# Peptides against a protein of PDB entry 2YKT: the designs that were tried, part 183

Target 1, 231 residues: chain A of PDB entry 2YKT
Amino acid sequence: SRSEEMHRLTENVYKTIMEQFNPSLRNFIAMGKNYEKALAGVTYAAKGYFDALVKMGELASESQGSKELGDVLFQMAEVHRQIQNQLEEMLKSFHNELLTQLEQKVELDSRYLSAALKKYQTEQRSKGDALDKCQAELKKLRKKSQGSKNPQKYSDKELQYIDAISNKQGELENYVSDGYKTALTEERRRFCFLVEKQCAVAKNSAAYHSKGKELLAQKLPLWQQACADPS

## One batch from the design tools (peptide; made by RFdiffusion4, then SolubleMPNN)

Design b2_p23_4_s2 (from b2_p23_4, 14 letters changed)
Fold by OpenDDE base, seed 1:
Structure b2_p23_4_s2 (fold): chain B 231 residues (1-231), chain A 23 residues (1-23)
Amino acid sequence: as target 1 above (231 residues)
Amino acid sequence: MEELEKLIEEIKKEREEYGEIET
């Protein structure tokens, strides 16, 4: 029946969230943590590289003919430090606002969805069983009436069951329909949350890239002329 | 059913405390 199909669809939405979305989200969080760790590794490695660059700048500063190039090399390292600071801020946001929040949410969500699905199933079954009972009673009544010498005795009761069946059918259909809408809303909300959190990450990433671009654009012309214009 | 409803409400409250659901 239509109601049965819609019921199946409703259950499938909940099951998809619980069995596909949530596990995938946990994996996403894990991959995010791995990515964060790798970026931290890059940060550390970069520090070593630019510390070595500073050492080269120190040597230049000690020379008679290359002192100004020492300042250039120091500036290069300083710009890197500023870019790195921006990256660290981005990473903090990535961790605290995305990964941590998703991790907290997914744990609560499993319990919530399980309860919500069970509630829906219980009520749906209750309504369905009540409908089936009325249908069965009507069928029984009709059989009894057909075997009776006075069928009219059962006419009023038959009408009552017909009305009850109609009402219960409508109620079941409405309940399942509303349940389906609710389930879809729950699913959408979770995807929206993910999108919104990713937007925040994107914003922070954009800030990182913009700052880096700005700093390098400001200094690069100066650095490029350093060898051409010895002081 | 009542127990499930209570559980759902408790979880909703917890979510609100974490800022997931705006009241």
Scores: peptide ipSAE 0.045, ipTM 0.698, DockQ to the pose 0.033
Fold by OpenDDE base, seed 3:
Structure b2_p23_4_s2 (fold): chain B 231 residues (1-231), chain A 23 residues (1-23)
Amino acid sequence: as target 1 above (231 residues)
Amino acid sequence: MEELEKLIEEIKKEREEYGEIET
């Protein structure tokens, strides 16, 4: 029946969220933590590299013929420091605004979805059982009427059961329909939350990339000409 | 059922506290 099909669809939405979306989200969070750790590692390794570059700049500054190149090397290291600081700010946002919030959400969601599904199933079953009972009673009444010498005695009661069945059928269909819409809304809400949080990360990432590009674009022409300049 | 409803409402409240807007 239409109501049975819609009921199955509703349950499948909840099952998909619980069995597919939530585990995938947990994996996404784990991969995010790995990514954060790797970026932190890159930052640390880069610090060592540019500290070594500063040492080369110090040597240039001590030379008689390459002193001005020391300043260039120091500027390169300083620009890197500024880019690194911007990356650290991005990572803080990535951790606090995305990963932590997703963790909080996923911890609550299992309990929520279980409760929501159970509530829906309980009420759906209750309405279904009430409908089945009325249908069964009508069937019994019709059997009694067929075996009776006075079938007209049962006519009013038969009409009452028919009306009750119609009303209960409509109520069940509406409930299941609303349940399906609610389930789809819950699914959409979860994706929307992910998209919104990822947009925030994207904005912070854009700021990091923009700052880096700006700083390098400003200085790179100067650095490229440093060796061509007369002493 | 009442217990389930209470739990659902509590979780919704917690969602609002960390900035999730309910539709």
Scores: peptide ipSAE 0.087, ipTM 0.751, DockQ to the pose 0.068
Fold by OpenDDE base, seed 4:
Structure b2_p23_4_s2 (fold): chain B 231 residues (1-231), chain A 23 residues (1-23)
Amino acid sequence: as target 1 above (231 residues)
Amino acid sequence: MEELEKLIEEIKKEREEYGEIET
């Protein structure tokens, strides 16, 4: 029936969220944590590299003929420090505003969806069973009427069952239809949440990249000229 | 059904607490 088909569709939406979306989201969070860890690793490795660069700058500053190059090397390291600070800020936001929130959400969502689906199924079944009961009773009544010497005795009761069936059928169809719309809305909400959180990540990432570009663009011409000038 | 409804409402409140708008 139409209602049965729509019921199956509704259940499939919930199942898709529970069995496909949520596990995939958990994996996404895990991959995000790995990415964060890798970036932290890059940060640490970069610090070592630029600390070593500072040491080279110190040696230049101590030299008689390369003192000005010491300042250049220090500036390079300082720009790195500033860029790194922006990265750390981005990572902090990435952790606190994306990963943590998604982790909290997915944990709660498993219980929520299970309860929501169960509620829907229970009510759908209740309405379906009530309909089936009325249909069965009507069928029994008709059989009884056919074997009776006075079929007219059952006419009023037959009409009552017909009306009840009609009403229950309509109610079931409406309930299942609304259930399907609700399920689709639940699915969409989850994707929208992910998109919104990724937009926040993108914004923070843009700030990091912008700051890096700005600092390097400002200083790089100066650094490139440093060796062309006589000591 | 009542227990399920209570659970649903509790989770909705928890979602609101961390900034998810339930629509």
Scores: peptide ipSAE 0.031, ipTM 0.676, DockQ to the pose 0.068
Fold by OpenDDE base, seed 2:
Structure b2_p23_4_s2 (fold): chain B 231 residues (1-231), chain A 23 residues (1-23)
Amino acid sequence: as target 1 above (231 residues)
Amino acid sequence: MEELEKLIEEIKKEREEYGEIET
């Protein structure tokens, strides 16, 4: 029946969220944590590299003919420090605004969806059982009427059951339809949440890239000129 | 049914703690 088909569709939406979306989201979070760790590793390695560059700048500053190049090397290291600070800010946002919130959500969501599905199933079954009962009673009444010498005696009661069946069928169809819409809304909400959180991270990432581009664009001409200038 | 409804509402409240918009 139409109601049975829509019921199956509704259950499948909940099952898809629980069995496909949520596990995939957990994997996404895990991959995000790996990415965060790798970026932290890059940060640490970069610090060592630019600290070594500072050492080269110190040596230049102590030289007789390369003192100004010492300042250039220090500036290069300082610009990197500023870029790195922006990266760290982005990473904090990545952790707090995306990973942590998604992790909290997915942890709670299994319980929520299980309860929501169970509630839907319970009410759907209740309405279905009530319908089946009325149908069964009508069938019994019809059998009794067929064996009666006065079928008209049962006519009013038959009409009452027919009306009850019609109403209960309509209620069941409406309930299942609303259940399906609700399930689809739940699914969409989860994707929207992911998109919105990812957008926030993307904005912070853009700020990191912009700051890096700005700082390097500002200083690079100066650094390029340094070797052309007489000592 | 009442227990399930209570559980659902409790989880919705917990979602608000991390800034999920419940519509």
Scores: peptide ipSAE 0.177, ipTM 0.781, DockQ to the pose 0.051; fails the geometry check

Design b2_p23_4_s3 (from b2_p23_4, 15 letters changed)
Fold by OpenDDE base, seed 5:
Structure b2_p23_4_s3 (fold): chain B 231 residues (1-231), chain A 23 residues (1-23)
Amino acid sequence: as target 1 above (231 residues)
Amino acid sequence: MEELEKKEKEIKEEREKYGELET
């Protein structure tokens, strides 16, 4: 029946969230933590490289013929430090605003969705059973009327059962339809939250890239001039 | 009916916890 099909669709939405979306989200969080760790590793490795560059700048500053290039090398290392500071701020946001919040939500979601599905199933079954009972009673009444010498005795009760069946059928259909809409809304809310958090990450990433571009664009001509025009 | 009421209470409690994370 149409109601049975809609019921199956509703249950499938809840199952998709619990069995597909939530496990995939947990994997996404795990991959995010791995990505964070790798970026932290890049920051650490870069520090070693630019500390070594500072040492080269110190040597230049001690030289008679390359003293001004020492300042250039120090500026290169300082620009890197500022870029790395911006990356660290981005990583803090990535951890606190995305990973932690997603982890908290996915942990709470299992119990919530289980309860929601069970509530829906219980009420759907209750309405279905009540409908089936009325249909069965109408069938019994009709059989009794056909075997009776006075069928008119049962006419009023037959009409009452017909009306009750019609009402209960409508209630069941409406409940299942609303249940399906609710389930789809629950699914959409979870995807929307993910998209919104990714937008925040994208904004922070854009700030990191913009700061790096700005600093390098400002200093690069100066550094190139120092190499082209020795003092 | 009693089972339904119990589940409604459970959903409400879990929804409140879940919703606080969206603010």
Scores: peptide ipSAE 0.029, ipTM 0.596, DockQ to the pose 0.045
Fold by OpenDDE base, seed 3:
Structure b2_p23_4_s3 (fold): chain B 231 residues (1-231), chain A 23 residues (1-23)
Amino acid sequence: as target 1 above (231 residues)
Amino acid sequence: MEELEKKEKEIKEEREKYGELET
């Protein structure tokens, strides 16, 4: 029946969220944590590299013929420090505004969705059972009427059951239809939340990249000319 | 009816918890 098909579709939406979306989201969070750790590793390694660059700058500053190159090397290290600070801010936001919030949300969602699905199933079954009962009673009444010497005695009651069946059928169809719309809304809301949080990450990432580009664009011409004038 | 009422209570409680994370 139409109502049975719509019921199956509704259940499938909830099952898809619970069995596909939420596990995939948990995996996404795990991969995000791995990515965060890798970036932290990169930042640490970069610090060592640029600390060593500072040491080279110190040596240049101690030389008689390369003193000006010492300042260049120090500036290179300083620009890196500023870029690194921006990256650290981005990583904090990535952790706090995306990963932590998604992790908390997905943990609570399993219980919520289970309860929501069970509530829907219980009410759907209740309405279905009530409809089936009325249909069964109508069938029983019609059998009695056919065997009776006075069939007209049952006519009013037959009409009442017909009306009740029609109303209950309509209620069931509406309930299942609304249930399906609700389930789709729940699914969409979860995807929208993910998109919104990822947009925040993208903005933070853009800020990091912009800062790096600006700093390097400002200084690179100066650094490139440093070796043009021999001492 | 009792089963439905229990599930309605459960979903309400879980929705409140879930909603706190959205705000």
Scores: peptide ipSAE 0.029, ipTM 0.593, DockQ to the pose 0.044; fails the geometry check
Fold by OpenDDE base, seed 4:
Structure b2_p23_4_s3 (fold): chain B 231 residues (1-231), chain A 23 residues (1-23)
Amino acid sequence: as target 1 above (231 residues)
Amino acid sequence: MEELEKKEKEIKEEREKYGELET
């Protein structure tokens, strides 16, 4: 029946969220934590590299013929420091606005979805059972009417059961349809939340890249000319 | 609400197309 099909679809949405989406989201969070750790490693390694660059700048500053190149090397290290600070801000956002919030939601979601599915199933079954009972009563009435010398005696009651069955069938179909819409809304809400949080991270990432590009674009021409200028 | 219903229909159609939902 249409209601049975829609019921199966509804249950499948809940199952998909519980068995596919949530486990995949947990994996996504885990991969995000790994990525964060790797970026932290890059930050540490970069610090060592640019500290060494500063040391080269110090040596240049002590040179009679390369003093101005010392300033250039210091500027290169400073620009990197500023870019790195922007990266650290992006990483904080990545952790606090994406990973932490997703982790909190996914941990709470299993209980919520289980309860929501159970509530839906209980009410769906209740309405189904009520419909089945009414259908069974109509069947009994028809059997009684067929065995009677006065079938017209039961005609009004038969019509009442037919109407009741129609109403209960409509109610069940509406409930299951609404249940399906609710389930789809729950699924969409979860994807939307992921997209929104990822958008926030993307904005912060864009800010990091823009700041880096701006700083380098400002200084790079100066650095490129440094070796051509007489000391 | 109308936009949601449209999107829900689209989601259903996509799932049916990919065999994720039993018809």
Scores: peptide ipSAE 0.008, ipTM 0.354, DockQ to the pose 0.048
Fold by OpenDDE base, seed 1:
Structure b2_p23_4_s3 (fold): chain B 231 residues (1-231), chain A 23 residues (1-23)
Amino acid sequence: as target 1 above (231 residues)
Amino acid sequence: MEELEKKEKEIKEEREKYGELET
């Protein structure tokens, strides 16, 4: 029936969220944590590299013929430090605004969705059972009427059961239809939340890249000329 | 009916917790 098919669709939406979306989201969070760790590793490794660059700048500053190149090397290291500070701010936001919130949300969602699905199933079954009971009573009444010498005696009750069946069928169909819309809304809400959090990540990432571009664009022409200019 | 009421309460409680993360 239409109601049975719609019921299956509704259950499948909840199952898809619980068995596909939420596990995939947990994996996404895990991959995000790995990415955060790798970026922290990059920051650490970069610090060592640019600390070594500072040492080269110190040697240049102590030289007789390359003193001005020491300042260039120091500026390169300082620009890197500022870029890394911006990366650290991005990582803090990435952790606190996306990973932590998603982790908390996916944990709470398992209980919520389980309760929501069970509520829907219980009410759907209750309405279905009530409909089945009325249909069974109508069949029983019709059998009794067919064996009776006065079938007209049962006509009013037959009409009452027909009306009750029609009303209960309509109620069940509406409930299942609304249930399906609700389930789709729940699914959409979860994707929207993910998109919104990724938009925040994208903004923070853009700020990091913009700051790096700005700092390098200001200094790079100066650094490129440093070797062409006499001491 | 009792089972339904119990589930409604559970949904309400979990929705409140879940909603706090959306603000």
Scores: peptide ipSAE 0.026, ipTM 0.588, DockQ to the pose 0.045

Design b2_p23_4_s4 (from b2_p23_4, 14 letters changed)
Fold by OpenDDE base, seed 2:
Structure b2_p23_4_s4 (fold): chain B 231 residues (1-231), chain A 23 residues (1-23)
Amino acid sequence: as target 1 above (231 residues)
Amino acid sequence: MEELKKKEEEIKKLKEEYGPLEV
């Protein structure tokens, strides 16, 4: 029946969230944590490299003929430090605004969806059973009427069961339809939440890249010129 | 009816704990 088909669709939406979306989201969070760790590793490794560059700048500053190049090397290291600070800010946001929030949501969601599905199934079954009962009673009444010398005695009761069946069928169809819309809304909300959190990450990433571009664009001409004019 | 009411209360509590999914 139409109601049975829509019931299966509703259950499949909940199953898709629980069995496909949520496990995939857990994997996404795990991959995000790996990416965060790798970027933190980059920041640490970069610090060592630019600390070594500072040492080269110190040696230049101690020289008689390369003192100005010492300042250039220090500026290179400082610009990198500023870029790395911006990366660390992005990583904090990535952790706090995406990973932590997604992790909290996905852990709670399994219980919520299980309860929601079980409620829906219980109410759907209750309405279905009530319909089936009325259909069974109508069938019994019709059998009794066919065996009676006065079938008209049962006409009013037959009409009452027909009306009750029609009403209960309509109630079941409406309930299942609303259940399906609710399930689709729950699915959409989860994707919307993911998209929203990814947008926040994208904004922070854009800020990191813009700051890096700005700082390097400002200083690079100066650094290039320093080698052209020996003091 | 009582079982449905208990499930509704459970869902309500879980929804409150889960919080909003959209800003």
Scores: peptide ipSAE 0.035, ipTM 0.672, DockQ to the pose 0.095
Fold by OpenDDE base, seed 4:
Parts: C-alpha cells; structure tokens; sequence
Structure b2_p23_4_s4 (fold): chain B 231 residues (1-231), chain A 23 residues (1-23)
C-alpha cells in the first residue's frame, strides 16, 4: 500500500542516518584529526627550516660583500613566521569549531535517533493495528450479513465501519507522511550542520591564504631585486 | 514527493549495487 511504502521510506531514512551518515561522520572526524596532526607536524618542521634560514642571514650580515642579503633572509624568515601564526590560528579553529563540535554531536545523536525511530514505529504500529481491527470487524459483519435472512439489519453498521476504516486510513497516511517529512528534516539538518561548520573552516583557511598572499606579494619584488642591486 | 521518491529509490538501488556509501 501507499502507507506501507512511505513507512518503509521513513525507516530507511533513519537507518541511512544511523548506519551510513553517522559512521561516515566518525570517519570524517578521524581523518580530520589525522590532517590536523600532520599540519602541526608541518608547523614544527617549518620552524626548524626558517630558524636555519635566520642563521644563514646572520652569516650574510657578517659578510663584507653580502650584508644587505642578510636583511633579505631575515625578512623571508619573519614573513614565514607571520604566515605560520595564521596557520596555527586556522588549526585552532579547525579543532575547536569543526572537529570537537562534530564529535560531540555524533556521540549524542545515536541515542536520539534510536529513540525517535522507536517512537515513530510504536505509533505507526498502533495506528496500523487499529485500522486492521476495524477491517477485520467489517469482514466479520459482511459474513454475518450474507448468512442472514435480513441483510438490511447490518447496513448501518457496515457504513459505520467503512467510515471508521476511511478515517483511520487517512490518519495513518497523514502520520506516516509527517513522519517521513520529519525524518528527511533530521537528515537535512545533519548535512546542514556539517556544511555550516565546514564553511567556518573555509573562512579561516581563506584568511590564512589571503595573509600569506598579501605578505609575499608585498615583499617578493624586493627580494627578487636584492641580488641585482649591489649596494 | 514523487521526484523525491524516485531519487530515494535510485539511491537505494545504487547502495544495493555498489554497497555502503561509507568511504
């Protein structure tokens, strides 16, 4: 029936969230933590590289013929330090605004979805059982009418059961339809939450990249000319 | 509703053919 099909669709939405979305989200969080750790490792390794670049700048500053190149090397290291500070800020946001919040959400969600599905199933079954009971009583009444010398005696009661079946069928269909819309809304809300949190991360990442581009665009022409302009 | 139903049946068929969408 149409109601049975919609019921199956409703249950499948809840199952998709519990069995597909939530496990995939846990994996996404795990991959995010791995990515964060790798970027923290890059940060540490980069510090060592640019500290060594500062040392090369010190040696240039002590040179009679390359003193001005010492200042260039120091500027290169300082610009990198500023870019790296922006990366660290982005990583803090990535951790606190995305990963932690998704982790908290996914752990709470399992209990909620199980309860929501169980509530829906219980009420759907209750309405279905009430409909089935009325259909069974109508069938019994029709059997009594066919065996009776006066079938007209049962006509009014037959109409009452037909009306009751129609009403209960409509109530069941409406309940299942609303249940389906609710389930789809729950699924959409989870994807929207992920998208919104990812947008926050994207904004912070854009700020990091913009700052890096700005600093390098400002200084790079000066650095490129440093070897061509013997002072 | 009908378009959404068609998409859900398509997704269901894809899950049955290709397995879980979990990556």
Amino acid sequence: as target 1 above (231 residues)
Amino acid sequence: MEELKKKEEEIKKLKEEYGPLEV
Scores: peptide ipSAE 0.009, ipTM 0.415, DockQ to the pose 0.034
Fold by OpenDDE base, seed 1:
Order: C-alpha cells, then sequence, then structure tokens
Structure b2_p23_4_s4 (fold): chain B 231 residues (1-231), chain A 23 residues (1-23)
C-alpha cells in the first residue's frame, strides 16, 4: 500500500542517517584531526626553515658588502611569521568551530535518532493495528449478516465500521507522510549544519590566503630588486 | 500510550542536550 511504502521510506531515512551519515561524519572528523595535525607539523617544520633563514640574514648583516641583504632575509622571515600566525588562527577556528562541535553532536545523535525512530515505529504500528482491528471486525460483521435472517439489523453498525476504517486509514496515511517529511528534515538539518560549519572554515581559509597574498605582493618587488642595488 | 509518552520525554531531553542544528 501507499502507506506501507512511505513507512519503509521513512525508516530508511533514519537508518541511512544512523548507519551511513553518522559513521561517515565520524570518519570526516577523524580525517579533519589528521589534517590539523599535519598542518601543525608543517608549521613546526616551517619555523625551523625560517629560523635557519634568519641565521643566513645574520651572516649577511655581519658581512662588509651584503648588509642590506641581511635586512631582506629578516623581512622574508617576518612576513612568513605573520602568514603563519594567520594560519594558526585558522587552525584554532577549524578545531573549535568545526571539529569539536561536530564531534559533540555526532556523539549525542545516535541516541536521539534511535529514540525518534522508535517513537515513530510505535505510533505507526499502533495506528496500523487499530485499522486492522476495525477491518477485521467489519469482516466478522459481514459474515454474521450473510448468515442472518435479518441482515438489516447490522446495516447501521456496518456503516459505522466503514466510517471508522476510512478515518483511521486517513490518519495513518497523514501520520506516515508527516513522519517522512520529519525524517527528511532531520537529514537536511545535518547536511546544512555541516555546510554552514564548512563555510566558516572556508571564510577563515580565505582570510589566511588573502593575508599571505597581500604581504607577499607588497614585499616581493623590493626583495627582487635587492641584488640590483649594491650599497 | 505510556511507552509513547516515555519516548517523547526521552526525545525532548535528547533534543535539549543535542541543541540546534540550525545557525
Amino acid sequence: as target 1 above (231 residues)
Amino acid sequence: MEELKKKEEEIKKLKEEYGPLEV
């Protein structure tokens, strides 16, 4: 029946969230933590590289003919430090605003969805059983009427069962339809939350890239000319 | 009816703990 099909669809939405979406989200969080750790590792390795560059700048500053190149090398290291500070701010936001919030929600969600699915199943079954009972009683009444010398005695009661079946069928169909809309809304909310949190990460990433581009665009022409103008 | 009410209370509590998914 239409109601049985819609019921199966509703259960499948909840099962898809619980068995596919939530495990995939846990994996996404784990991959995000790995990515954060790798970026922190890059940050540490980059510090060592630019500290070594500063040492080269110190040697240039101590030279007789390359002092100005020492200042250039120090500026290169300082621009890197500013870019790296922006990256660290992005990573803090990535951790606190995306990973932590997703982790907290996915931990609570299994219990919530299990309860929601069980509630829906219980109410759906209750309405279905009530409909089946009315249909069974109508069938019994019709059998009694066919065996009776006075079938008209059962006419009013037959009409009452027909009306009750019609009403209960409509109630079941509406309940299952609303249940399906609710399940789809629950799924959509989870994807929307992920998209919104990822948009925040994207904005912070854009700020990092913009700052880096700006700082390098301002200084790079100066650095490129440093060897052409020996003091 | 009692089982349904218990599930509604459980869902309500879990909604409060879970918080909004909409920003």
Scores: peptide ipSAE 0.033, ipTM 0.668, DockQ to the pose 0.111
Fold by OpenDDE base, seed 5:
Structure b2_p23_4_s4 (fold): chain B 231 residues (1-231), chain A 23 residues (1-23)
Amino acid sequence: as target 1 above (231 residues)
Amino acid sequence: MEELKKKEEEIKKLKEEYGPLEV
């Protein structure tokens, strides 16, 4: 029936969220944590490299003929430090605004969706059983009427069961239809939440890239000139 | 920047239509 098909579709939406979306989201969070760890590793490795660059700047500053190049090397290391500070800010945001919130959401959601599906199934079954009972009673009444010498005695009661069946059928169809709309809305909200959190990450990433580009664009011409200027 | 802003506006409309996204 149309009601049975729509019921199956409703259950499949809840199952898709619980069995496909939420496990995939857990994997996404795990991959995000790996990416965060790798970027933290980059920050640590970069510190060692630019600390070594500072040491080269110290040696230039101690030289008789290359003192001005010492200042250039220090500026290069300082610009890198500022870029790394911006990366660390981006990573904190990535952790707190994306990973932590998604992790909390997916953990709470498993229990919620299980309860929501169970509630829907229980109420759908209750309405279905009530309909089936009325249909069975009408069938028994019709059998009694056919075996009776006075069929007119059962006519009013037959009409009452027909009306009750019609009403219960309509209630079941409406409940299943609303259940399907609700399930689709629940799925859509989860995708919207993911998109919203990714927009926040994208803004923070844009700020990191813009700051790095700005600092390097400002200083690079000066550093290039220092190599061309005769001491 | 503009594309991100458009997506935020789309999400805002969806929140208004489908109700608030629970945090």
Scores: peptide ipSAE 0.031, ipTM 0.626, DockQ to the pose 0.589

